Peptides against a protein of PDB entry 5NXQ. Designs and how they scored, part 4

Target 1, 114 residues: chain A of PDB entry 5NXQ
Amino acid sequence: EIQIPVSMAAEEEYLRSKVLSELLTDTLENDGEMYGNENEVLAALNGAYDKALLRLFASACSDQNVEKALSLAHELKQDRALTAAVKISERAELPSLVKKINNIREARYEQQLK

## One batch from the design tools (peptide; aimed at target 1 L54 R55 A92)

Design b1_p14_1 (made by RFdiffusion4)
Pose (drawn by RFdiffusion4):
Structure b1_p14_1 (pose): chain A 114 residues (1-114), chain P 14 residues (1-14)
Amino acid sequence: as target 1 above (114 residues)
Amino acid sequence: SEFLEDAEKIIEEL
């Protein structure tokens, strides 16, 4: 059976998780539960979404592509995932990227104060 | 690479 590179597999998993998360969120926001495990599936789905996105984020940092990395950070869902992205940026010694990601966290926290 | 192995450890803490 064909082996898939972890970098290429992460792009696919990111997109799949994004599609399935959007569909299941629309189902729960309008119709509610039908099968019985939708809430748990959506939670695991958002988790897989951010983990795949963080792997693409690490590849962008490895390639010193700060701009591509910031755009990937913007697509993150969990606030904890943004914290993970900061740590990956620090490990990659990209201080300019750390500041811009921390601006995202601060901006979201400002929405939390409204 | 060492960076990508360490980044994977950080991702698994999520």
Fold by OpenDDE base, seed 4:
Structure b1_p14_1 (fold): chain B 114 residues (1-114), chain A 14 residues (1-14)
Amino acid sequence: as target 1 above (114 residues)
Amino acid sequence: SEFLEDAEKIIEEL
């Protein structure tokens, strides 16, 4: 069995999920056709996307690359994924990153309230 | 890496 480095596997899955999510989103926005399962598919894609992104995020944390980690966190779509990023940051003992990710979460909460 | 293993556990809980 061929072993692929975790970071490379995560990047591949991230790119795949990102492309599929964007294609589906663009299709729905442009043609307006709904088949009844698009939202479920989007949710699944977003989940896979965030998981892959979080693996990249964890790798960045492991490398002590806070700026890269923060950049990746901004790309996370789901709030629960941001929460996961906070947990990972805490375990990485990166309190400054924890604070910055919490700021992202708070900003999104405020935007949602508008 | 223990850290990466812990991170993976967090990710899989999603």
Scores: peptide ipSAE 0.720, ipTM 0.965, DockQ to the pose 0.821
OpenDDE base, seeds 1, 2, 3, 5: peptide ipSAE 0.719, 0.720, 0.718, 0.720; ipTM 0.965, 0.964, 0.965, 0.964

Design b1_p14_1_s1 (made by RFdiffusion4, then SolubleMPNN; from b1_p14_1 with E2S D6E E12D)
Fold by OpenDDE base, seed 4:
Structure b1_p14_1_s1 (fold): chain B 114 residues (1-114), chain A 14 residues (1-14)
Amino acid sequence: as target 1 above (114 residues)
Amino acid sequence: SSFLEEAEKIIDEL
């Protein structure tokens, strides 16, 4: 069996999920019409997208590449994914990264309150 | 690595 490095697999999954998510989002924005399960599909795609990003994020943490990890965290869409990133950062013993990701979460919360 | 495995568990919980 051929083993693919985790980072490479994650990158492929990320790109695929990102493209599909963006295409669906653009379609919904342009047409303004709902075709049954479009919201469910979008949610699933966003979930897959974030999971793929988190795998890249974990890899960056493992490499002690805090700047890359932070950049990836900014690309996360769902709050629960940011929470996961915090957990991963804690496991990686990167407290500075934890703080910065929590700042991202707080900023998004404030935006939602406005 | 053990770290990556643990991270995967966190991700899988989503």
Scores: peptide ipSAE 0.718, ipTM 0.962, DockQ to the pose 0.816
OpenDDE base, seeds 1, 2, 3, 5: peptide ipSAE 0.717, 0.717, 0.717, 0.717; ipTM 0.962, 0.962, 0.962, 0.962

Design b1_p14_1_s2 (made by RFdiffusion4, then SolubleMPNN; from b1_p14_1 with D6E)
Fold by OpenDDE base, seed 5:
Structure b1_p14_1_s2 (fold): chain B 114 residues (1-114), chain A 14 residues (1-14)
Amino acid sequence: as target 1 above (114 residues)
Amino acid sequence: SEFLEEAEKIIEEL
């Protein structure tokens, strides 16, 4: 059995999920039509996308690459994924990263209130 | 890595 490194698998899944999520989003925005379970599919794709990103995020944290980790956090779509990133950052003992990710969350909350 | 294993647990809880 061929063993694929975790990092490579995460990157592949991230890219795949990113492309599919973007394609679906664009389709929904451009066509404005619902054909069934698009919202469920989108949620699943976004979930997979964020999970893949978080694996890359965790790897960056492990490498103490805070800038890369922060960059990846900005790409997360779901609030719960940002929460996960905070938890991971706490475990990595990166308090500056925790603060910056919380700032991202707060900014998104403010945007939702507008 | 223990850290990466803990991170994976957090991720899988989503």
Scores: peptide ipSAE 0.721, ipTM 0.965, DockQ to the pose 0.862
OpenDDE base, seeds 1, 2, 3, 4: peptide ipSAE 0.720, 0.721, 0.721, 0.721; ipTM 0.964, 0.965, 0.965, 0.965

Design b1_p14_1_s3 (made by RFdiffusion4, then SolubleMPNN; from b1_p14_1, 4 letters changed)
Fold by OpenDDE base, seed 4:
Order: structure tokens, then sequence, then C-alpha cells
Structure b1_p14_1_s3 (fold): chain B 114 residues (1-114), chain A 14 residues (1-14)
């Protein structure tokens, strides 16, 4: 069996999920029509997207590449994914990254309150 | 890597 490096697999999954998510989002925004389970599909795609990003994020943490990890965290869509990123950062013993990701979460919360 | 495995467990909880 051919083993694919985790980072490479994650990158492929990320790109695929990102493209599909963007295409669906654009379609919904353009047409303004709902076709059955579009919201469910979008949610699933966003979930897959974030999971793929988190795998890249974990890889960056493992490499002690804090700047890359932070950049990836900014691309996360769901709050629950940011929470996961915090947990991963804690496991990586990167407290500075933890703080920065929590700042991202707080900023998004404030935006939602407005 | 034990760290990556732990991270995967966190990710899989989503």
Amino acid sequence: as target 1 above (114 residues)
Amino acid sequence: SSFLEEAEEIINEL
C-alpha cells in the first residue's frame, strides 16, 4: 500500500473542499434559490474544509511554524474549528499561538454581536 | 508522531 504523507493528503483534501465550498457558495449567492439540501451540503463542505485546514494547522504546529499555523487559523470558517485549533495549539505547547487564536475567536464574536 | 495522532483525534471529534 502506498502511504501518502499526512501533510500532502491534507493539502489535497483542503484544496478540493475549498473549491467545492466556494462553488456551492457562489451558486447560492448568485441564484438565490434553494434546491433541497443545499444548506446541508454547504455545511458538510465547510466541515470538511475546516478539518482539512486543521490537519495542515497541526502539521504547521508540529513544525513549530507558528506564523503558518496562525495564517491557517485565520482561514478557518467555523468557531468550533477555531476551538479545535486552540486545543491543538495547547497540545503543541504553543501558548502564544493559543492567545492569538483566541483573539480571532473574540473578534468574530464581537462581529456577530454587531 | 504522537502529537499528530492526538491532533487527529481532536479533529475527528468535529
Scores: peptide ipSAE 0.721, ipTM 0.962, DockQ to the pose 0.855
OpenDDE base, seeds 1, 2, 3, 5: peptide ipSAE 0.720, 0.721, 0.721, 0.721; ipTM 0.962, 0.962, 0.962, 0.962

Design b1_p14_1_s4 (made by RFdiffusion4, then SolubleMPNN; from b1_p14_1 with E2A D6E E12N)
Fold by OpenDDE base, seed 5:
Structure b1_p14_1_s4 (fold): chain B 114 residues (1-114), chain A 14 residues (1-14)
Amino acid sequence: as target 1 above (114 residues)
Amino acid sequence: SAFLEEAEKIINEL
């Protein structure tokens, strides 16, 4: 049995989740049909998507690649995922990244208030 | 690494 490297697995899951999330989102936005569990499915997909991204994010942090890590953080969908990214950044001892991710969170909060 | 393992724990809590 061939073992798949963790990074490759994360990338695969990210791409899969991204595609599915986009497809579902487009379907809901364009067709406007609700069958009862679309939001639940979307949440699950977003969760899987963010988890995959966070694994890539953690890898970037481990490599001290702050720019890549920040880029990945911008792609996170859920606030709780951003919070996780902050925690990971703190453990990586990357305070500048922590500040920048918190700025992303604050910006999203301000957008929601408008 | 220990860091990646800790990160995975954080991720799995979501």
Scores: peptide ipSAE 0.728, ipTM 0.966, DockQ to the pose 0.820
OpenDDE base, seeds 1, 2, 3, 4: peptide ipSAE 0.726, 0.727, 0.723, 0.727; ipTM 0.966, 0.966, 0.965, 0.966; seed 4 fails the geometry check

Design b1_p14_2 (made by RFdiffusion4)
Pose (drawn by RFdiffusion4):
Structure b1_p14_2 (pose): chain A 114 residues (1-114), chain P 14 residues (1-14)
Amino acid sequence: as target 1 above (114 residues)
Amino acid sequence: MEEELLELVEELTE
């Protein structure tokens, strides 16, 4: 059976998780539960979404592509995933990227104060 | 470097 590179597999998993998460969120926001495990599936789905996105983020950092990495960070869901992205940026010694990601966290926290 | 960052991603997402 064909082996898939972890980098290429992460892009597909990111997109799949993004599609399935959007569909299941629309289902829960309008119709509610039908099968019985939608809430747990959506939670795992958002988790797999950010994990795959963090892998792509690490590849962008490895390639010193700060701009691509920031756009990937913007698509993250969980605030704890933004924290993970900061640690990856620090490990990659990209201080300019750390500041911009921390601006995202601060901006979201400002929405939390409204 | 990429391998080390990917290992860090797995550690942080555990």
Fold by OpenDDE base, seed 5:
Structure b1_p14_2 (fold): chain B 114 residues (1-114), chain A 14 residues (1-14)
Amino acid sequence: as target 1 above (114 residues)
Amino acid sequence: MEEELLELVEELTE
């Protein structure tokens, strides 16, 4: 069995999920039509997308590359994924990154209230 | 550290 490095697999899955998520989102926004279980598919795609990002995020944290990790965190879609990123940052003992990701979460909460 | 963090990703995304 061919072993693919985790980072390569994560990147591939991220790119695939990103493209599919964007295509589906654009379709829903532009056409405004529901053809079935688009919301469920979108949720699944977003989940896969965020999971792939979190793998890359974990790798960046392991490398102590805070700037790359933060950049990846900004690309996360779901709040639960940001929460996961905080926990990963805590485990990686990167308190500055924890604070910055919490700021992202707080900013999103404020936007939802408006 | 990376393996530990990757395991955490799997746990948190289940």
Scores: peptide ipSAE 0.682, ipTM 0.964, DockQ to the pose 0.980
OpenDDE base, seeds 1, 2, 3, 4: peptide ipSAE 0.681, 0.681, 0.679, 0.681; ipTM 0.964, 0.964, 0.964, 0.964

Design b1_p14_2_s1 (made by RFdiffusion4, then SolubleMPNN; from b1_p14_2, 4 letters changed)
Fold by OpenDDE base, seed 1:
Structure b1_p14_2_s1 (fold): chain B 114 residues (1-114), chain A 14 residues (1-14)
Amino acid sequence: as target 1 above (114 residues)
Amino acid sequence: MLEELLALVDELTA
């Protein structure tokens, strides 16, 4: 049995969740609700997607690769995931990254107000 | 550090 690096495993889960989330979203936009639980399924997929990204994010932080970490943070979908990214950055003692992620979150808040 | 951060991910996404 071959041990899969954490980052590779996270990438696989991220890609899987991303594809499924996009597929479901497209289906709902074109055909509407079909089974009555699509929103719940989508929420679960988004959660799995963000969790996978956060694991990649953690790896980038561990490597002190701020630029890579920031790039990953931009791909996060849920606000709660951005909040998690801030806490991870704080634990990793990357204050510059904390500020940049908070800027992302604030920008999304402003968009919601429009 | 990595193990600590991954544990934090699990905590925050639970």
Scores: peptide ipSAE 0.718, ipTM 0.971, DockQ to the pose 0.962
OpenDDE base, seeds 2, 3, 4, 5: peptide ipSAE 0.717, 0.716, 0.716, 0.717; ipTM 0.971, 0.971, 0.971, 0.971

Design b1_p14_2_s2 (made by RFdiffusion4, then SolubleMPNN; from b1_p14_2 with E2L E10D E14K)
Fold by OpenDDE base, seed 2:
Structure b1_p14_2_s2 (fold): chain B 114 residues (1-114), chain A 14 residues (1-14)
Amino acid sequence: as target 1 above (114 residues)
Amino acid sequence: MLEELLELVDELTK
């Protein structure tokens, strides 16, 4: 069982998930050690990280703080999370934010194709 | 709005 801090306040969850994700990433990149489950652990950590960010993102959207919401969206790692951010923005009726997040997604797609 | 959006986050991150 993988234990990940996911049950705390959004800010604390975000910070903890961010640190753990970065530590694991650094370990894999610097040491290159693979034990068979690191990809699963990393995926879980990234998922928890993005979920925490999306909760902060939702709060920013609720406050109609488009600038803060956009800055948070840039920190999202997974495309799935960006898709979620678009849907949240649509629900919050923030079309300008929807467009800007879609631009982030498109930019990442273009970068992957290079 | 916040509660609705947080519920949406939970649904989209399952």
Scores: peptide ipSAE 0.723, ipTM 0.969, DockQ to the pose 0.763
OpenDDE base, seeds 1, 3, 4, 5: peptide ipSAE 0.706, 0.708, 0.713, 0.719; ipTM 0.969, 0.969, 0.969, 0.969

Design b1_p14_2_s3 (made by RFdiffusion4, then SolubleMPNN; from b1_p14_2 with E2L E10D E14A)
Fold by OpenDDE base, seed 5:
Order: structure tokens, then C-alpha cells, then sequence
Structure b1_p14_2_s3 (fold): chain B 114 residues (1-114), chain A 14 residues (1-14)
């Protein structure tokens, strides 16, 4: 049995979920509605997308590649995913990354208040 | 570390 490297599997899932998420988003923006459960579908896709990203993020953290990890964190969609990234960073003992991700969260909060 | 972090991802995304 062929074992797929974790990073490769995560990358594939990320790309797939990213494409689907973008397609759905475009559809919602252009068509307005689909079957009445758009938000649920979008949430599911975003969840899968963020999970895939977080796996890549975890790999970057494991490599102590803060810059790559931070770049990936910027791509996360949901706040709870950013929170997860913080916790992962803490476990990886990357305090500088923790601070930077929290800054991302704060920036998004401020944007929501406008 | 990687396995530990991946397990954490699974926990946090469940």
C-alpha cells in the first residue's frame, strides 16, 4: 500500500477545497442563492479548507518555518481557525508566531467593527 | 513534533 505524505495530502485537499470554496463564493455573489442551504454548505467548505490549511500550518510550525506558517495563517478564513493556529503555535513553542497571528485576529476584529 | 501538531489540528477542528 502506497502511503501518501501528509504534506502532499494536505496540499491536495487544500487546493481542492480552495477551488470549491472560491467557486461557491463566486456563485453566491453572482447568483445570490442556490438551494437555501448556501450558508451551511459554505461553512462546511470553509471548515474543510481551514482544516487543510491548518495541517500545512502545523507542518510549517514543525519545521520552525515561522514565515511560511504566518503566510498560511493569513489564508485562514474563520476566526476559530486562527484561534487554532495560535494554539498550534503555542504547542510548537513559537511565541513570536503567536503574537503575529493574534495581530491578524485583532485586525480582522477591527475590520468587522467598521 | 509534526504528529503531535497534526493530532492537535484534528482535535481543534472536530
Amino acid sequence: as target 1 above (114 residues)
Amino acid sequence: MLEELLELVDELTA
Scores: peptide ipSAE 0.714, ipTM 0.970, DockQ to the pose 0.966
OpenDDE base, seeds 1, 2, 3, 4: peptide ipSAE 0.711, 0.713, 0.714, 0.714; ipTM 0.970, 0.970, 0.970, 0.970

Design b1_p14_2_s4 (made by RFdiffusion4, then SolubleMPNN; from b1_p14_2, 5 letters changed)
Fold by OpenDDE base, seed 5:
Structure b1_p14_2_s4 (fold): chain B 114 residues (1-114), chain A 14 residues (1-14)
Amino acid sequence: as target 1 above (114 residues)
Amino acid sequence: MLDELLALVDELTA
């Protein structure tokens, strides 16, 4: 039984979730077909997407690759995911990354106010 | 460290 490396598995799930999330988002934005449980589906897809990214993020943190970790954090969609990234960074003892991710969160808050 | 962080991901995304 061949075990797929964690990073590869996470990347595969990320790509799958990303494609599905983007397709659904585009459909809802372009066609306005927000009937039924599409919002719930979108939320679930975004959750899966962020979870996959966080797994990649964890791998980057484990490698002490702050630049890669930060790049991945920028791709996170939900604020709760950024919060999770902070906690992961803290556990990985990467205080510089914690500060940078908090800056991302603050920037997004400012953008949402406009 | 990786296993620990992945476990944390699971906890935080549950």
Scores: peptide ipSAE 0.718, ipTM 0.970, DockQ to the pose 0.958
OpenDDE base, seeds 1, 2, 3, 4: peptide ipSAE 0.717, 0.717, 0.717, 0.716; ipTM 0.970, 0.970, 0.970, 0.970

## One batch from the design tools (peptide; aimed at target 1 K51 S62 A81)

Design b1_p15_1 (made by RFdiffusion4)
Pose (drawn by RFdiffusion4):
Structure b1_p15_1 (pose): chain A 114 residues (1-114), chain P 15 residues (1-15)
Amino acid sequence: as target 1 above (114 residues)
Amino acid sequence: SEYDELVDELTPLLS
């Protein structure tokens, strides 16, 4: 059976999780539950989404592509995932990227104050 | 905790 590189597999998992999360969110926001496990599936789905996105984020940092990494960080869902991205940036010694990601966290916190 | 584990797993890539 074909082996898939972890970097390439992460892109597919990110996209898949993005599609499935959007579909299941539309189902829960309009029709509610039907099968019985949609809420737990959506929670796991958003978790897999951010985790795959953080793996692509690390590859962008490894490639010193700060711009690509920031765009990936913008697509993150969980605030805790933005925290994880900051730590990855620090471990990659990209201080300029840390500041820009921390601006995203502050901006979201400002929406939390409204 | 899961994110911290993931960050530790990704550290060798950044080295």
Fold by OpenDDE base, seed 3:
Structure b1_p15_1 (fold): chain B 114 residues (1-114), chain A 15 residues (1-15)
Amino acid sequence: as target 1 above (114 residues)
Amino acid sequence: SEYDELVDELTPLLS
């Protein structure tokens, strides 16, 4: 059995999830088709999407590439995923990245409140 | 948590 590197697997999952979510969104917006499970499907896709990003994020952290890691963190959709990114950053001993990700979370909180 | 297992999985990959 051939094992795929974490980064490669993450990229595949990310692209797959992103494409499917975009296609579903476009279909709903352009065709107006409703099957009754779109929100559930989107939630599942968003989860897979963020998990894939987190794998890439961890890879960037392992490379000590803070800028790349931060860029990936900005692409995360769920707050829970950002929390996971913070935990990964802490375990990677990247305190500057922890602070920057927390800033992202705070900014999103403010946007939701305003 | 939904992400706890993933964080644990990825931890060994970190420096």
Scores: peptide ipSAE 0.655, ipTM 0.957, DockQ to the pose 0.865
OpenDDE base, seeds 1, 2, 4, 5: peptide ipSAE 0.650, 0.655, 0.654, 0.653; ipTM 0.956, 0.957, 0.957, 0.957

Design b1_p15_1_s1 (made by RFdiffusion4, then SolubleMPNN; from b1_p15_1 with D8E T11E S15K)
Fold by OpenDDE base, seed 5:
Structure b1_p15_1_s1 (fold): chain B 114 residues (1-114), chain A 15 residues (1-15)
Amino acid sequence: as target 1 above (114 residues)
Amino acid sequence: SEYDELVEELEPLLK
């Protein structure tokens, strides 16, 4: 079996998850006809999407590419995923990135309150 | 949490 590099595998997973998430979103917005488990499917797809992003995020952290890591963090959908990104950043010893991701979380909290 | 296992999986890449 051919071993695929982690970065390539992560990219493929991200792209696949992104496309599926977008397709589901479009279907719900434009058609709204599903099989009664729309929320469950959406949650699963969002989870897969964020996990794929986190793999890319970790790769960026490993490369000490803070700008790329931060850009990826902005694409995360779930707060839990942002929390995971913080943990990854801490373990990567990137305190500036930790602070910036926490700022993203705080900004989203404030937006939800409005 | 939901992502704890993933974080642990990715940790070796960070060291």
Scores: peptide ipSAE 0.574, ipTM 0.939, DockQ to the pose 0.849
OpenDDE base, seeds 1, 2, 3, 4: peptide ipSAE 0.546, 0.560, 0.555, 0.550; ipTM 0.935, 0.938, 0.936, 0.936

Design b1_p15_1_s2 (made by RFdiffusion4, then SolubleMPNN; from b1_p15_1, 4 letters changed)
Fold by OpenDDE base, seed 5:
Structure b1_p15_1_s2 (fold): chain B 114 residues (1-114), chain A 15 residues (1-15)
Amino acid sequence: as target 1 above (114 residues)
Amino acid sequence: DEYDELVEELAPLLE
């Protein structure tokens, strides 16, 4: 089996998941409904999207590219994914990134309260 | 959960 670098594989997965998520979102917004399992499909796609981002995030962390990692973290949709990003940052021994991601989480919590 | 599994999968890349 061909070994694909994490960054390359992650980029492909990200692009694929992003496109599919956007297409599905557009379809739901324009057509109103699909096959009755739209929410489940969206959740699955969002999960795949965030997982792909986390792979890119991990790659950025391994490169000690905090700015890129933070940028990717902002693109994460699910809080659980942000939590995973924190865990990755901790393992990468990037405390500044941990703090910044936690700030993202806190900001989203505050927005949800409004 | 599924994200914990991913974190563990990626751990070798980080250390």
Scores: peptide ipSAE 0.668, ipTM 0.960, DockQ to the pose 0.951
OpenDDE base, seeds 1, 2, 3, 4: peptide ipSAE 0.667, 0.668, 0.667, 0.668; ipTM 0.960, 0.960, 0.960, 0.960

Design b1_p15_1_s3 (made by RFdiffusion4, then SolubleMPNN; from b1_p15_1, 5 letters changed)
Fold by OpenDDE base, seed 4:
Structure b1_p15_1_s3 (fold): chain B 114 residues (1-114), chain A 15 residues (1-15)
Amino acid sequence: as target 1 above (114 residues)
Amino acid sequence: DEYDKLVEELEPLLK
């Protein structure tokens, strides 16, 4: 059995999830329906996508690459995933990153009010 | 919680 490094496996999972999410989005935009279960499928894909991103995020944090970690956090879709990113940042002892991710969350809250 | 589980899984990588 071929063993794949964790970082490569995480990147592969992210890329696959990203492509599938984009394909589904394009399909809904073009066709408009998916047998009434569009939201459930999107939620499942978003979960897989965000979890894959969080693995990359954790890797960036372990490398003390705050700028890369922040860029990845901006790609997260779910608020629950941003909360997880905050928890990871706290455990990685990166307080500046914690503040910046909380700013992302606050900005999204304001966006939802509009 | 699925994210809590993931955070715990990733914790060994952080330090």
Scores: peptide ipSAE 0.647, ipTM 0.955, DockQ to the pose 0.811
OpenDDE base, seeds 1, 2, 3, 5: peptide ipSAE 0.644, 0.644, 0.646, 0.646; ipTM 0.955, 0.955, 0.955, 0.955

Design b1_p15_1_s4 (made by RFdiffusion4, then SolubleMPNN; from b1_p15_1, 5 letters changed)
Fold by OpenDDE base, seed 2:
Structure b1_p15_1_s4 (fold): chain B 114 residues (1-114), chain A 15 residues (1-15)
Amino acid sequence: as target 1 above (114 residues)
Amino acid sequence: SEYEALVEELAPLLE
């Protein structure tokens, strides 16, 4: 069995999930097709997307690449995924990154209130 | 949660 580095595997999954999420989103926005389970499908795709991103995020943290990690965090869609990113950052002992990700979360909370 | 499980899965990479 060929062993693929975690970062490469995560990148593949991220790209796949991203493409599928975008395709479905565009289809719903442009064509308005309803089949009864679109929201469920989107949730599943977004979940897979964020999970893949978190794997990349963890890899960046392990490399002590704070800038890359932060950029990836901005791409996360779900709040619970951001929470996971915070926990990963804490375990990686990157307090500055923790603060920055929490700022992202707070900004999104504020946007939701508007 | 599933994300908590993922964090635990990834934890070894951070140690």
Scores: peptide ipSAE 0.553, ipTM 0.939, DockQ to the pose 0.965
OpenDDE base, seeds 1, 3, 4, 5: peptide ipSAE 0.497, 0.533, 0.498, 0.546; ipTM 0.928, 0.935, 0.928, 0.938

Design b1_p15_2 (made by RFdiffusion4)
Pose (drawn by RFdiffusion4):
Structure b1_p15_2 (pose): chain A 114 residues (1-114), chain P 15 residues (1-15)
Amino acid sequence: as target 1 above (114 residues)
Amino acid sequence: SLLEDAEKIIEETFS
């Protein structure tokens, strides 16, 4: 059986999780539950989404592509995932990227105050 | 490596 590189597999998992999360969110926001495990599936789905996105984020940092990394950070869902992205940026010694990611966290926190 | 350490950070965050 074909082996898939972790980097390439992460892109597919990100996209798949993105599609499935959007579809299941539309189902729960309009029709509610039907099968019985949709809420738990959506929660796991958003978790897999951010995890795959953080792996692509690490590849962008490894490639010193700060701009690509910031765009990936913007697509993150969980606030805790933004925190994980900051730690990965620090580990990658990209201080300019840390500041821009922390601006995203602050901006979201500002929406939390409204 | 950076990628191996990123995995540790990811798994600790999402444990």
Fold by OpenDDE base, seed 4:
Structure b1_p15_2 (fold): chain B 114 residues (1-114), chain A 15 residues (1-15)
Amino acid sequence: as target 1 above (114 residues)
Amino acid sequence: SLLEDAEKIIEETFS
């Protein structure tokens, strides 16, 4: 059976992963230190961050709190996470949220092209 | 439920 984390657990994991991700990013940017596996570690942290955030996102959708859900979607880092958010929004039958999240994705694509 | 479906989507996304 699928074990769904409680909101408190999800929030704790989100905050923890966010802090660690930011700490590592800041260290690399400020100190210029290169390790053999820092990119791999960063990717793993970003994954954990987005996973935790998506669980909060799903909770917001379940509460029909579209404003909170959209705010959380803006905090997602990876495109695959935004895709997941779209799928969750579709399951939640929130078409307006689907459209807004797709707009976020399109905006990021345009930024990457510059 | 929505939360169960969401969890499946999340796990599939990052598997």
Scores: peptide ipSAE 0.768, ipTM 0.974, DockQ to the pose 0.805
OpenDDE base, seeds 1, 2, 3, 5: peptide ipSAE 0.763, 0.763, 0.767, 0.767; ipTM 0.975, 0.975, 0.975, 0.975

Design b1_p15_2_s1 (made by RFdiffusion4, then SolubleMPNN; from b1_p15_2, 4 letters changed)
Fold by OpenDDE base, seed 2:
Structure b1_p15_2_s1 (fold): chain B 114 residues (1-114), chain A 15 residues (1-15)
Amino acid sequence: as target 1 above (114 residues)
Amino acid sequence: SLLEESEKIIDETFA
């Protein structure tokens, strides 16, 4: 059996979920079609997307590639995913990354208040 | 390992 590296598998899942999420989002935004479960579908896709990203994020942290990790964190959609990224950064003992991700979270909170 | 701990965090986040 062919063994695929974990990082490659994560990247594949990320790309797949990203494409599907964007496609569905664009369709709803542009066409306004409703089928009754759009929000559930989007939530599932976004969940899969962030989950895949977090695995890539963890890999970047493991490599101590802070710049890559931060870049990935910016791509996270859900607040719970950012929280997870903070936790992972703490485990990786990357306090500077923790601060930067918390700044992202705070910025999003402020944006939601507007 | 970090990756193992991260996987647990991820699983808990999306449970």
Scores: peptide ipSAE 0.764, ipTM 0.974, DockQ to the pose 0.825
OpenDDE base, seeds 1, 3, 4, 5: peptide ipSAE 0.761, 0.761, 0.763, 0.761; ipTM 0.974, 0.974, 0.974, 0.974

